# Peptides against a protein of PDB entry 8BZL, part 111

Target 1, 228 residues: chain A of PDB entry 8BZL
Amino acid sequence: SYDRAITVFSPDGHLFQVEYAQEAVKKGSTAVGVRGRDIVVLGVEKKSVAKLQDERTVRKICALDDNVCMAFAGLTADARIVINRARVECQSHRLTVEDPVTVEYITRYIASLKQRYTQSNGRRPFGISALIVGFDFDGTPRLYQTDPSGTYHAWKANAIGRGAKSVREFLEKNYTDEAIETDDLTIKLVIKALLEVVQSGGKNIELAVMRRDQSLKILNPEEIEKYV
Target 2, 242 residues: chain B of PDB entry 8BZL
Amino acid sequence: SRRYDSRTTIFSPEGRLYQVEYAMEAIGHAGTCLGILANDGVLLAAERRNIHKLLDEVFFSEKIYKLNEDMACSVAGITSDANVLTNELRLIAQRYLLQYQEPIPCEQLVTALCDIKQAYTQFGGKRPFGVSLLYIGWDKHYGFQLYQSDPSGNYGGWKATCIGNNSAAAVSMLKQDYKEGEMTLKSALALAIKVLNKTMDVSKLSAEKVEIATLTRENGKTVIRVLKQKEVEQLIKKHEEE

## One batch from the design tools (peptide; made by RFdiffusion4, then SolubleMPNN)

Design b1_p15_2_s1 (from b1_p15_2, 5 letters changed)
Fold by OpenDDE base, seed 5:
Structure b1_p15_2_s1 (fold): chain B 228 residues (1-228), chain C 242 residues (1-242), chain A 15 residues (1-15)
Amino acid sequence: as target 1 above (228 residues)
Amino acid sequence: as target 2 above (242 residues)
Amino acid sequence: RPRPPFTSAIESALF
């Protein structure tokens, strides 16, 4: 009989498969998110893309909708499943409610999906954490994080992946109202935070910016170098 | 023994449900939650552990959730499981209100969730919820009420109880200090601070690490209030002076 | 009983 219960409690009250999924996240490339006053910024560490690899296929920042984007750390294949389901939900919400999702709503959807995979037969947890950023319809910038357990919280700034500890320590020290007073300062904060763990400067950083009432903009390497 | 430890919730030869017991062990690692029933109200007091500078919302309450106008709960255990259960409680309460045009009785709401918990212990391929809850409420049938439920789907009414870290020690202290029939909300608040000060794994109790909610009746309406940090500080200060 | 050590902030958020 195939043991259909993949995620069970240990004698000491641990969900080993969830903990191991969290270890998979720690092996992922570093991602950082920062909420500014009227801007949200995501930054990710570019894995050394093999020279012959199509850069378009290695994007770690993706749009979920016009007002929401996501970065992730962990298993890329798992992330694709989550992203696709989230995109479908965003479109469904627009059709049924006639408004875009709130950032909290779509985060809760993703979190609930992850939680179900920790409690369903024959399913392992998703090996991903996500940073979800965007704007609510009222123009409020939001940043959320979710983990393999399905837990989620709102953040001013946070990081996930292999360098997350160092990046978080930097953000805890440097995130102030003054440091996010302008869009440019907020972008600079994200870049500086990533440079704590990313070697070779701006060439190894992917940066996405969403400003109030504007579409997601992915910065090119030249634009990133202007901030460094 | 190992054959029964790693599979879907099944009975051991001794009749134990190890996965339920292990879920209860998980709850022991969660922050302490306390409930005390008084003559003029009921309270929840919970340890706040998630104090991060980068959190966007200073959570007014991390562990205390309003369920409806007449009920609130506190959670100990796996946060994601707790989110699912608290949402379900709200949905059950609203469906009842829509169907019967009156608030759900407290015990009925608790029972409805306990049936869900129980199902997750019996149906194949489900794991138990790693969550215990304390429920506070008021209804016209029994007045002020305090309930506790665990991963098994078992529940009970209490005058005072505790879940989470050091819960056994807390319950022992409550048994010693709880005066049946003489408990005011004021005395219950003092007792809550006393017990938390002894049971929390903290050298000094601070208001930032404690959240307290009270449920009272004013002018024939239920009032659920989370105490402000200053009010909690005053309670702590008063305890330190004693 | 000693609290199981959580190796990360994410693990601590499990509870």
Scores: peptide ipSAE 0.021, ipTM 0.539, DockQ to the pose 0.030
Fold by OpenDDE base, seed 2:
Structure b1_p15_2_s1 (fold): chain B 228 residues (1-228), chain C 242 residues (1-242), chain A 15 residues (1-15)
Amino acid sequence: as target 1 above (228 residues)
Amino acid sequence: as target 2 above (242 residues)
Amino acid sequence: RPRPPFTSAIESALF
């Protein structure tokens, strides 16, 4: 009997494969997202890059479109599949609707994809959570999170991965209107939040910033150190 | 416990994919393959384990495969799986060439195969491929490149790396001796011999047990060359004299 | 259950 049904309900109503996929997410590097007034910021814990590894190929933050980027925690190979699907959808939307996707739209698309993998025979859930940030065409900054189940919500700030609990606790205490009053303060908030779980130094943080009407900017280590 | 060990595409309670982990473990039993990126080229060096006297000498390369004019790979793991993956790489590269009338970018070929590998970890009724690959290539976008991919469908670019038997020790040695920005192909070849001599479970390194391929650019063309046994012997001899 | 000694390296490749 090839048990084609990978994700099934337990007698008590649990979807164990979804829960276990969430455990896979918790093993991932910590990612944090913060929505500012006119900025969205993603930060990710850099795993100690092996000295001989090309940093270009170790990216945890990626663009989905000009107005949307994503960080993830969990299985990197799974994330690549989701990213590729999302990119195709963003381009398809531009072609068919003649406008870029809203951040909510692409989040819903990703969430729906994930949900299908929890209900499809012979497929396991995606072992990833994602923080999706960007700007809607009206210039509104957005932050969404999605998990292996396909659930998604909008956030002011959130974190995923190994250190997510500590980072969230920090954000709950420190996310105020004053703390995000400027772009620089928002960036500082993300860095400070990551430093709760990452050893000090810009070398251990990947940071990406998207400002209104601007493209995604990945900060170099020297730029990050200016905010520390 | 055993249920998670036998099913190909399920998470453990701890969020582990045991079949992927076991596939990676299987690769540890394969012959050593290493890759080194230099300023003027890139190389693969691989252990030959099956030296049968009755093997037709026509098999110049057991573990190093030309993918297209600009790329080659080496494999560690299950030979049959490796054959399937190398054929797929060739097909992907050829289809791209036909469609776009230009060679596939190196990373794009790697990612295409990695997506296939990933699928075998997520779709039921399939086991992961028991193969890791090293890729060497040149393209107009990034020049000389070295990549590694594993059964999970993850990949990375490297200056130097190793897969197969004693790969961790080899990587440690590479980290110690690799000089960033100063690596010539000549020095990379010497380093490859040094590392193989220490990582191969042989008392004495011999040219018959080592395959080496280099990828260089000559007159605006990529040249992939498998070193002759005599050339490998010279490299080994030089190492023994140092 | 004792983690296989190689799991840390594997985890780095998976995640």
Scores: peptide ipSAE 0.034, ipTM 0.642, DockQ to the pose 0.582
Fold by OpenDDE base, seed 1:
Structure b1_p15_2_s1 (fold): chain B 228 residues (1-228), chain C 242 residues (1-242), chain A 15 residues (1-15)
Amino acid sequence: as target 1 above (228 residues)
Amino acid sequence: as target 2 above (242 residues)
Amino acid sequence: RPRPPFTSAIESALF
């Protein structure tokens, strides 16, 4: 059956395992990314952590390097593999090129990694989409998205996961130059976008902010509530 | 029959490589790309399908890629496969330049990639690339050139050709309207718009949905230029007036 | 033939 074969086309030209991996992404918690003028913001739907779960163990937003961070939707275990390889590549680039990676470079690396897992027998596609944000060395803010196929594009704003459609529709209506005029407005835009699909307000949102020449900051719930 | 469909390296009883054919079928669903060779240049024209408001300004064409100073390509098929292949083309071209201190001849670059494509049809555990490419280039040996390659690793030189959606109809139109020896870049651009207008699955052709690149020679240098939206609009307008 | 359905957030992400 073509749907069970990892590396075969269907008669009508489908790669079913890639499509099924995209369906796995749609089951993931919603993630949002927005590029502002001098800021990049990632937001993720925080699922209710069981009372006994250590909140520190389930980070959906991860630093890849000092200038790059990633949010994902889909299989958490698959995400760990991608994140680890990306981190190694970021460090390798710093050692060999003596500069941090561009956001495009590391996105292309991740995309190529994903693509290879769609074309090799014995490897299934990664069940993960990623939003990759950061700053290039010249201080330009960037947002990229990757999917299970290994496709990637640059975005002003985008969303992935379960609520991605509704969040994108919101962003298409509300992403304007005025809406991202300040860092605070950009953060508010991300929160408002997530609130389209997240119930119970700021308690169920994880938010990360990276400003120009600053390290990644994860906002605490109290900081998020100030923007609500 | 289905037993032969799931393995890349197995011929059917009829001698068909079904996985290669299915890869070609995937390409048939991709946006239309065409190439036209003229006396004074060569062009690629491609359908742009991914127009989203939230996309960041792609300074580069969605489907047309510069390979080196003397070559560009357009792609039809699986985007991620295309990205891998276009990267390989750039690496091959760069390695040749470093080794021989001259640009790689156009056909040699095409052949090198075609060997890779072919290998993915013959070695077990791999699938064919779901990508066809059009190549435009200039070299000192043959001047302006247009090539097409498919998932099998087959390639050919062309005066005009098309890949992707409605490619067969496009090729038929090109055969009818292409005037051998009389094709200027200007006439080629007009022909490209004419063919795209008929082959694209759109009610009306718009400049936002079309990418065009030209390759010319100016002062002994190759110039690869992506047409501005306004220039494409003018070409469309001219076509609508004819 | 109908275009393959795309499940990606990007229209025609596969193709």
Scores: peptide ipSAE 0.013, ipTM 0.505, DockQ to the pose 0.035

Design b1_p15_2_s1 (from b1_p15_2, 5 letters changed)
Fold by OpenDDE base, seed 4:
Order: C-alpha cells, then sequence, then structure tokens
Structure b1_p15_2_s1 (fold): chain B 228 residues (1-228), chain C 242 residues (1-242), chain A 15 residues (1-15)
C-alpha cells in the first residue's frame, strides 16, 4: 500500500508519510512566531505541567545559537534530534566561516535535513514543524517556518500546531504596521494571538523575545501578565 | 533492504506512531516503579514480581541498576530491552568520564539514551524499545535529580513519578501527599511504601516484593544504597502502625 | 481493529 511506503509516490503524486507527519504536527502544542521591526517573538502554548513535573525539562522554545531560536510543534523527541543537529551546525559554521549563521542558512540546513528523511526508505519523516526566528548579522529580524516535507518559507507572522488555523486567521486580520510599531505592541500581538486558542492567559503561555543585538529572553509569568 | 523498510515505525493517517503507543501500553502492564525526589536524597522503589523459589541467584536488584557512581535507574517493560539500554547507559557514562575526566551530568546521560530511543522509532529495521526508565542521580549542576523517559525518546524531570502498572493511580497519590520543599528522604521512603501498598496488585505488601534504592550525599560523595530486606520490613511495619 | 484512542497521557508524552 502506498500509505505504508515511506518514499513511494501515490498515483496522484502524494507522499503519504509526509502528509501523515503533518498530521502529527497538528497534534502538537500551538506555537506562534511574529517578526516585529526590531524584535522577534515566539509564543508557545504551555501544556499543563503536571504538578510534580520539573518545568525546566518542559521547554518548547530553545536557542540554536546566540542569534537564532526555535519553537516547534509535533513530536518532542524528533524535535530534540533536529535541535541538536542545528546547534552543531551553528557552531560548525562559526568555526569554519568565522561568522554566525544567518537565520535563512540554518533554516535551509534544517529543511534539507528534513527533506532527506522523506527520501530514504530506511527513515520516516520528522513529525515536527518549526518556527525559526532570529537576527542576521546586519540586524535584520527573520522568521522562517519548516514542515516535515523539508519546505521552508519566510514569514511576517505564522503559527504551527493544533491551534494554528485560528491563530493564523487572527494574525491575518491583526498583523499591521501599527500592530508591530513597538516591541511591546509586537509582544501583545503574540499574546493576543495565542489567547485565541489558550485559556487562562499568562499561566499557559511560554513567551520568548529576541531583540536586535540581545540574547533570547524567556519571559516569566509575571512579565507576560503585564501584556494581558 | 525491503524487509527492513517494512519494519520501520511509520505514521498513521492521523499522525500517530502506533508502535510507540503499543510499546507504552505494554509498559503499563509491567511492574510498578516509583521515583521520589527529596531535599537530602532521591529514591527508587520497584515492584519485584519474579520471586521464583527456584531462582538460583537472589537478585538484590532485579529492576534497579547502578549506572555509575552518581546515577541509578529503574526499568518498567521488556527485561531484555532494559538490559540493552542499561548497558548502553553505562557505556555512555564511561566514555564521557574517559573523555572529560569528570562524571557525565545526569540530564546529558538521559538525553543521550533518549536520542537512541528516538532513533529506534525513526530508522528502518528498528522497533521501539518496550521500556520506560526512571533515573535518579546527583551532579554539581542541579544536585539531586529524578527523570522519566519512555519509548518515544521523550523525557522529563520530576519531583515524584511512577511508571508501570497502576501508574496513574500512583501519580495521583503522589500529587496529594508530596510536600514540595519539605520532603525528606525519610518522608519520601514512607510515601513510597504508602503508594506501593495501595497500587501494587498484591493482597499484602511484603519486603520480598519491593526493591528500594536511595541516592544520598555523604562527605561530598554520592552513595547509592539498596535497602536491605530488614529495612524495608521496618518501613512496611511503620506504615501498618499508622 | 479498534484503534486505541489516544489516551491523554500518551499524547502528552509524545507531543
Amino acid sequence: as target 1 above (228 residues)
Amino acid sequence: as target 2 above (242 residues)
Amino acid sequence: RPRPPFTSAIESALF
């Protein structure tokens, strides 16, 4: 059956395992990315952390390098593999090229990695989409999305995971130049977008902010509540 | 080649990895393992099911494995898979020690194994490991730690958790009785006995059916100790008197 | 064969 073959096209040209991996992404917690003028913001729906779970080990937003961070939706274990490889590539690039990666470069690397896992009979696709944000060396903020197929595109704003449709619809209506005029407004936009799918605001949102020439900052719940 | 491709864990139309889910389901029927983090130590408590009178070797620890001087684990699931994974943990820890001349940080050891587990869910000719693990350890970065990992290669840190049979009920009891910030190893041991007494599918809890290991720090060294049967009997007796 | 429903616990562990 074509559905069980990892690298076989259906008669209508579909790669079923890639499509099914995209369905796995839709089961993931919602992630949102927004590019502001001088800021990039990632927001993720916090799964209800079990009372006895260590929050340190439940992160959906991670740094790939000093200038790049990533959020994902889908299989957490798959994401860890992609993150680790991306981190190694970022460090390798610094050593070989003597400059940090561009956000596009590392996105393309991740996309190429994912694509290879769609073309080998010995490998299933990665069950993750990623939002990759950061700053290029020239200070330009960037937002990219990758999916299980290995495709990638640049975005002004986007969402992935279970609530992505509703969040995208919100962003399509509310993403304006005025809405991202300031860093604070950009952060508010991300929070408002997530609140379309997340109940009980500040406690159920993980928010990360990267400003030009600054490191990734994870906002604490009290900081998030100031924007609600 | 084609035969190996057919054995790869693949996505369902709904984006599910059924082989991983089935491995997790199988673990739900395995013997109960508990982990509890305290301020002054961490413990593992495991159900011992294989008490055969004809077993020649009294395994002091059937389900609890020392990994290195600073870490131990407990396993729920397929014993043969557990043996492979525990051996791999030991090898990873030893390689790190040889390379860096310091013990591997607890989370790094857990993640290294979890990457292996994940690979067995993604690469051709592989099946998921039918094993969940609880890890206890100490390192200079985070002190006492408790982790749980599953067949998917996912993991998390915990104050207290349970895997195997009746794990949901055990976790519920742990949530009710765990006192965050005030948990001593002594109170953790008492809690472990309390939870096991209620969750083990046995008529009466006995010391022969329970394995307990503690990890503490003494004089700047990690001490991993499997409790003697008499010590476990005393804990059970104390619980029965309450 | 009845597809085992995603138990909330399994979904939480995988995703």
Scores: peptide ipSAE 0.112, ipTM 0.677, DockQ to the pose 0.757; fails the geometry check

Design b1_p15_2_s2 (from b1_p15_2, 6 letters changed)
Fold by OpenDDE base, seed 1:
Structure b1_p15_2_s2 (fold): chain B 228 residues (1-228), chain C 242 residues (1-242), chain A 15 residues (1-15)
Amino acid sequence: as target 1 above (228 residues)
Amino acid sequence: as target 2 above (242 residues)
Amino acid sequence: PPRPAFTKAIEEALF
């Protein structure tokens, strides 16, 4: 029988493959999420696109459904698998329950998927963390984070990836009720947070905004520069 | 040689299942959870470690989970594993209710999950769950109950017990202070605070770092209540005055 | 490379 790769405990009680997956996340570009009053905002560090690379193929922010979007840090290929599975679940939920998923529901689904890959024979953990934002049916804005372990929590604001520590420190200091009083202020907060780790200003930032009862909007560079 | 360390389906020459032991080691690093059975109720008390300013308001306890109307549990160990197991407990309880039109007896729910845990220690290609659980409940057969289960699938009923960080020391303290037949819920709460104050790796116990749930019977119904922060503060204050 | 140290961040993520 071929020995199958499995995530196992170390003698000191660690799941090293999960920890190494977390290291893979830290190598990813920084992503930030902020929940405002009537808005959710995702920001991502834009990687330099090669001159011949189609910019449309490198999206770090994607819609899971009309009311939910996700940013990730870590292995892009792993993210694609998670995104596709989540999209299928969102559609399945609409068909079976006749309502869109709650942000918590789809987060829990993704978290459960990740957890299974930490305990299933022949599978390695997903090398991604994700920020999942959106609106519940009642119009409540939500922000969740998932890790390679399958753990998830709700956040007011958070960051993942390479610059996450610095961005979180900024958010801990600057996230106030006043700072998110308006949609524009919330967007500015995300941009300022990303600028802690992103070089060359707004040109290297990708921003997605979802307002209550509105579709996901990806801001163009000119729109981003208005907030800088 | 670490030849025996990476598989669950093999015993060491000494008869040890290392992956189960390593799962238990993981639990030793988790926050402390304790349970105390009283004459008029049962309680869970758990350490809350993940306090971040940017966390959204959690309307549910971090470490204590309601399973059904008559049972709750606390978890020590890997959070993602705990989420899977607590979900499974809820599903088992619901399926039983639908099938038999009565709530599942406490021990049967515990046993059902323990069978799953055990299977993950015996079937190839799986790792043990890195989680221990404390269960509190009430049923018509045995009244108020407290159970503990570990990664091996072993379980036992307890008058008082502890899992997670410094559990051995906590159990020793519980053995010293637990008075059989004289334990009220009030005295159990005081004992819980006393033990947590000594076992938590914190200079000073604060209400923000402690979750407490009580299970009681009122008017023929089970009431599972998570104590408010102010109530926990009062318990801590009372302990500091003694 | 050496195995990552068990940091508080890892603990919070796993446990």
Scores: peptide ipSAE 0.058, ipTM 0.548, DockQ to the pose 0.030
Fold by OpenDDE base, seed 5:
Structure b1_p15_2_s2 (fold): chain B 228 residues (1-228), chain C 242 residues (1-242), chain A 15 residues (1-15)
Amino acid sequence: as target 1 above (228 residues)
Amino acid sequence: as target 2 above (242 residues)
Amino acid sequence: PPRPAFTKAIEEALF
């Protein structure tokens, strides 16, 4: 069967391992990203942290650099590899180009990395999709998505993971210029979108906010409840 | 359909990595290992299954390995895989020490090994390691720490956790009895004995079947100590009297 | 032997 080979086309032109990696993404917890006017917001469904687990080690949202952060859906261990490579590239870019990466640049880097793992013999695709948000040096907020194939696109809003369909349907209906007019409204939009798939309210949501010229802020549960 | 079961580093149509799942299943049949974080220390408790009287080498610790002066680990799963990984941990820690002239932070050591584990799930021609590890350690950044890692290359920090046989039941018991912020090393030792007594498929818990190591700080130095059999006997006796 | 079911435990461990 052609689907046995890690990096070969089927007779009908499918890369089955890439498609199956996309199925792995669908098993991941839901993540949502929204680009506001002067804000980018990431929200993730909190994985049921076992009562005795250290929350510090269960983060679904991470900084790639001071101006870029990432959420993912899919295999956690795969994500760690991608995150580490992206962080190194961000630092390397600062050293060699003397400017921080653009959000598009680092997304393209991650996408290229993923693509290579779809074409290299003896490697399987990464079982992750990522939402990458941040600010370019000109202060423009950006949101990108990349999938296991190495494709990437810019979005106003998007979702990945098991609840992505429902969240996207909500965003398609509710994402308007009015809905993102303020930072608070943008945050509310993300929370409402996640609540379409997360039943237990603000306790099971992790939210990260990046405003223009500000560092990534992870909201605590009390801060999240103010928006519910 | 079973063609995805035998291949390493391939996704099933459903997005599953069967070899990783099977490695985890294998660990479920291994001897129980517990880790408990206390305010004044951290401990590992492990089931000793291979007590053969004819073994020439007095293994003081079959399942608990000192990694460096500030860290130790316990293993559940394939012994040969465990030996490879524990050796790698020691090498990573040593290389870091040589490069930076300070001991490797606990989480960095765990992460370094987890990256290796992950690679064995993604690169063709390699099988996952059939081993889960519990790590105990101290560093200047986070103090006393307990980590768990699995064949996937995933890891997490814990207040208390269990791997190996009957781990789910053990974790449930730990959740019930672990008092956050009030756990002393003494109480942690008692809890470990309590959980092992119920988790181990033995008629009677004996000191010969249990290995316990504690990690403490004395005079600004980390002390890793494997409890003597007599000390373990006293803990068991105390539990039986309660 | 039969494949293990995709349990919550496996989901939580991998994803």
Scores: peptide ipSAE 0.322, ipTM 0.699, DockQ to the pose 0.783
Fold by OpenDDE base, seed 2:
Structure b1_p15_2_s2 (fold): chain B 228 residues (1-228), chain C 242 residues (1-242), chain A 15 residues (1-15)
Amino acid sequence: as target 1 above (228 residues)
Amino acid sequence: as target 2 above (242 residues)
Amino acid sequence: PPRPAFTKAIEEALF
């Protein structure tokens, strides 16, 4: 039998392979994104880096361009494919349009890529959700989420992965204008949100910050502990 | 229903890719391969299982492959799959060299192959490769490097790791004995022998059953050397005396 | 043969 993976509708109208890809996302480490006033913050649960593993090669937060970064939950290998395609598109856009991508543009590109993998014969959906953050050229901070289905939405704050429910519940209660009034408060909010599901404090958190007109900054553990 | 077991590119209801997991299981039955990063070099040590008296004496490394002047790999899993992947690695490295007139960075070669592996998990009509690889290399960006990749297309950099049979036990032993920042190639070789002696399903470790390659830098050039049987015997003997 | 359990090792390798 030709093993043609086909994402097809069930009799009741479900795309089971998409739903099952969403289950794969839930097996991934937790990621959280928060949009502040002039800052975007991504936090992820550090995968227990094996003692002998190089931490450099175990990152769940990556830059797509100078003004856009992404965190993900789900299959790491799938994420790499998406990241690479997104990076190429960001560069292509700069060359052809002579401006960096908007965060919405690159999110839509990623979403379209994911959607195609839900409708093409012989392809399975991507087993990842992504939080995409950055700044548009006008200086507006943005946060988007995309799912295996290719659906995407803009968010003030959101979470994906195994602890996403608890983190979202925390954010729903604690995300206020006052809570994001400063960059430091925004960072603190992300850390507190992750601590709902991450054990052993700041050592198990990876945090990335992007401010207006600044490059992505990955905080070291000492910097994270200052906010705990 | 076992329909999820036979299809290569479908998720289970629980979000699992069973064919990828089964490919990884297949690797667990393969001969052990170790990689250890040292300050002054990196090594691969692999179990040699096919010792047939009728094999022609041209002892090419069964499990360790030179990829280019700056990189080598070892394989655990299906031999035919390994041959395809190692050939692809060589082609990728050569194409890069021709295009850019410089050697491909180690991680870029690893990722290029990992993208191929991943594709075989996502595109229908193909099964995952039943192979894990250890990569050793040197480049001007990161110096000596050790990577591991699996059938999923995931990879990671390592100070020391193991693939194949009893890999979990080997990794545990490596974690106990690996001294970060103090690892010389000499000590790494000794550690490799120690771990192989405990993890290989043999009553007695012999040089004929072990392949070892080292990657070092000499006079600004990478040197990849497969140890001679006599050298391996000396390492084993030294271990037995301790 | 039975399906392997979803071990931490598999989780760490894939996700």
Scores: peptide ipSAE 0.315, ipTM 0.695, DockQ to the pose 0.778

Design b1_p15_2_s2 (from b1_p15_2, 6 letters changed)
Fold by OpenDDE base, seed 4:
Structure b1_p15_2_s2 (fold): chain B 228 residues (1-228), chain C 242 residues (1-242), chain A 15 residues (1-15)
Amino acid sequence: as target 1 above (228 residues)
Amino acid sequence: as target 2 above (242 residues)
Amino acid sequence: PPRPAFTKAIEEALF
C-alpha cells in the first residue's frame, strides 16, 4: 500500500500522506487573507468558544514578528510547533542579519520545515496550511500560503480550511482594484468573503489588520460590525 | 479497512489521526477530574477509583500532583503515562527555575508539555499519551489559571472544565451554575461537590472517593493544599442539606 | 469495535 509511507511515491507520482494531510486542513476552520494596497487583512472563522473557555487561549491568528502574522487551518497542535519555530527564526534573523525577515523569507522557512516532514519515514506531514501576511522593509504588503507539502505561493487573496472553496470563489469574483482601493474596502471584502461560510458574522469572525509600519491589530466585535 | 488505525504517523484519507482519537476515547472512560477557577483561588477535584482495602499506603493524592510551589495538576487516563508526564512537568519547571531564578509561568509549563505530547503524535515509534491533564496555577502575569490539555498536544484556558468520565454532562452543569466574576473559592468547592455528586457513577458520594486540592495566595505566597477527608465530608454534608 | 464518529467535540479538540 502506497498510502502508509510518506516517502513512497505511488506509480502515478502521488504522495498520499501529503494529500491526506491536506484533507486534515479541510477539517480546520476557515481562514482568509487579502492583500490590499497598504494593508493586509486576515480573517478567521471563530471556533465556538465554549462559555467557560478563556478566549486568550483560543486564537487562530498570531504574530510571528512585528511585521508578520499568520493564520492557519488544520491541526492546532501542529500549528503551534510551526509558529514557535517561525518565531525563533524571526528573532534569529534579526540577531544574525540585523533586519527583520521578509514575508517571503519566513514563508520559505516554514515551507522548508514542512517539506522535511514529508521526506522522513519517522515523521508525518504537518496537518496545517497557513496564510502568512505582513510587510517587507520597503513597505510592500505580502500574502503567502503554505500547505502540508511545503509548497508556497504569493497571493493577492486566498482562503484555507473547510470553507475555502466558497470563499475563493467569492474572492475570484469580487477581488478588483476598486474593491481594495481603501483600507476600509479591503476589510469589508474580507468580511464579505467570510460571510459566505460563517453565519452571524460579527460574533463568529476574528479579524486582524496590519497596516504599513503598524503592529497587528485584532479588531473587536464592535469594530467588525461597523463593516457589516 | 483499518490500516490507518495502528500508527500516529499515518493520516487517514479523511485527514484523521486515529490513534490520537482513540487515546481521547480511552480518557473518556477514566475517572472524572474537575477544575474550577475562582476570584480568590483555583481548585481541582478528582474521582478516586482505586480504593482497595489491601493498599498498604493510602496516597493522599492519587490523581492530583504538585508540580512546583505555584502549580498542580490532575490527570485522567493511563496512570503510567500520567506519572511520566508529571515527572517531566516537574523537571521542566525545575530547569526553568535554575536557569532564570524565577518560577516558570503557568502557560509556558503547559505548552512545554504540550509540545512533547504533540511530538508523540508526529514521530514514528511513538504512541500518543493516553492522558488529559488539568492544570491549576498562579503566576504574576495572569494570576490564578486553569488549563486543560489532551493527547493531541492541544490546550486551552478555562474558567471551569471537566475531563474523564461523564465530562460532557459535567461541563454542561458547570456552564449552568458557574457565576462568572462572582465565583469564590467557597462557592467553587460547593459547585465541585454538586457536579461530582451528579456525574460520578456512584450510588452515594463519599469523601473517600473524592480528592480536592485548592491553590490560593496567602501573604504573597502560593499555597497548594489537599483537603482533608473531614473537610471533604463537611462539603458533602453541606450539599446534602441544600 | 467501530471507529468513533468524527464528532464536533473531536473536531474542536484537534483542529
Scores: peptide ipSAE 0.385, ipTM 0.773, DockQ to the pose 0.774; fails the geometry check

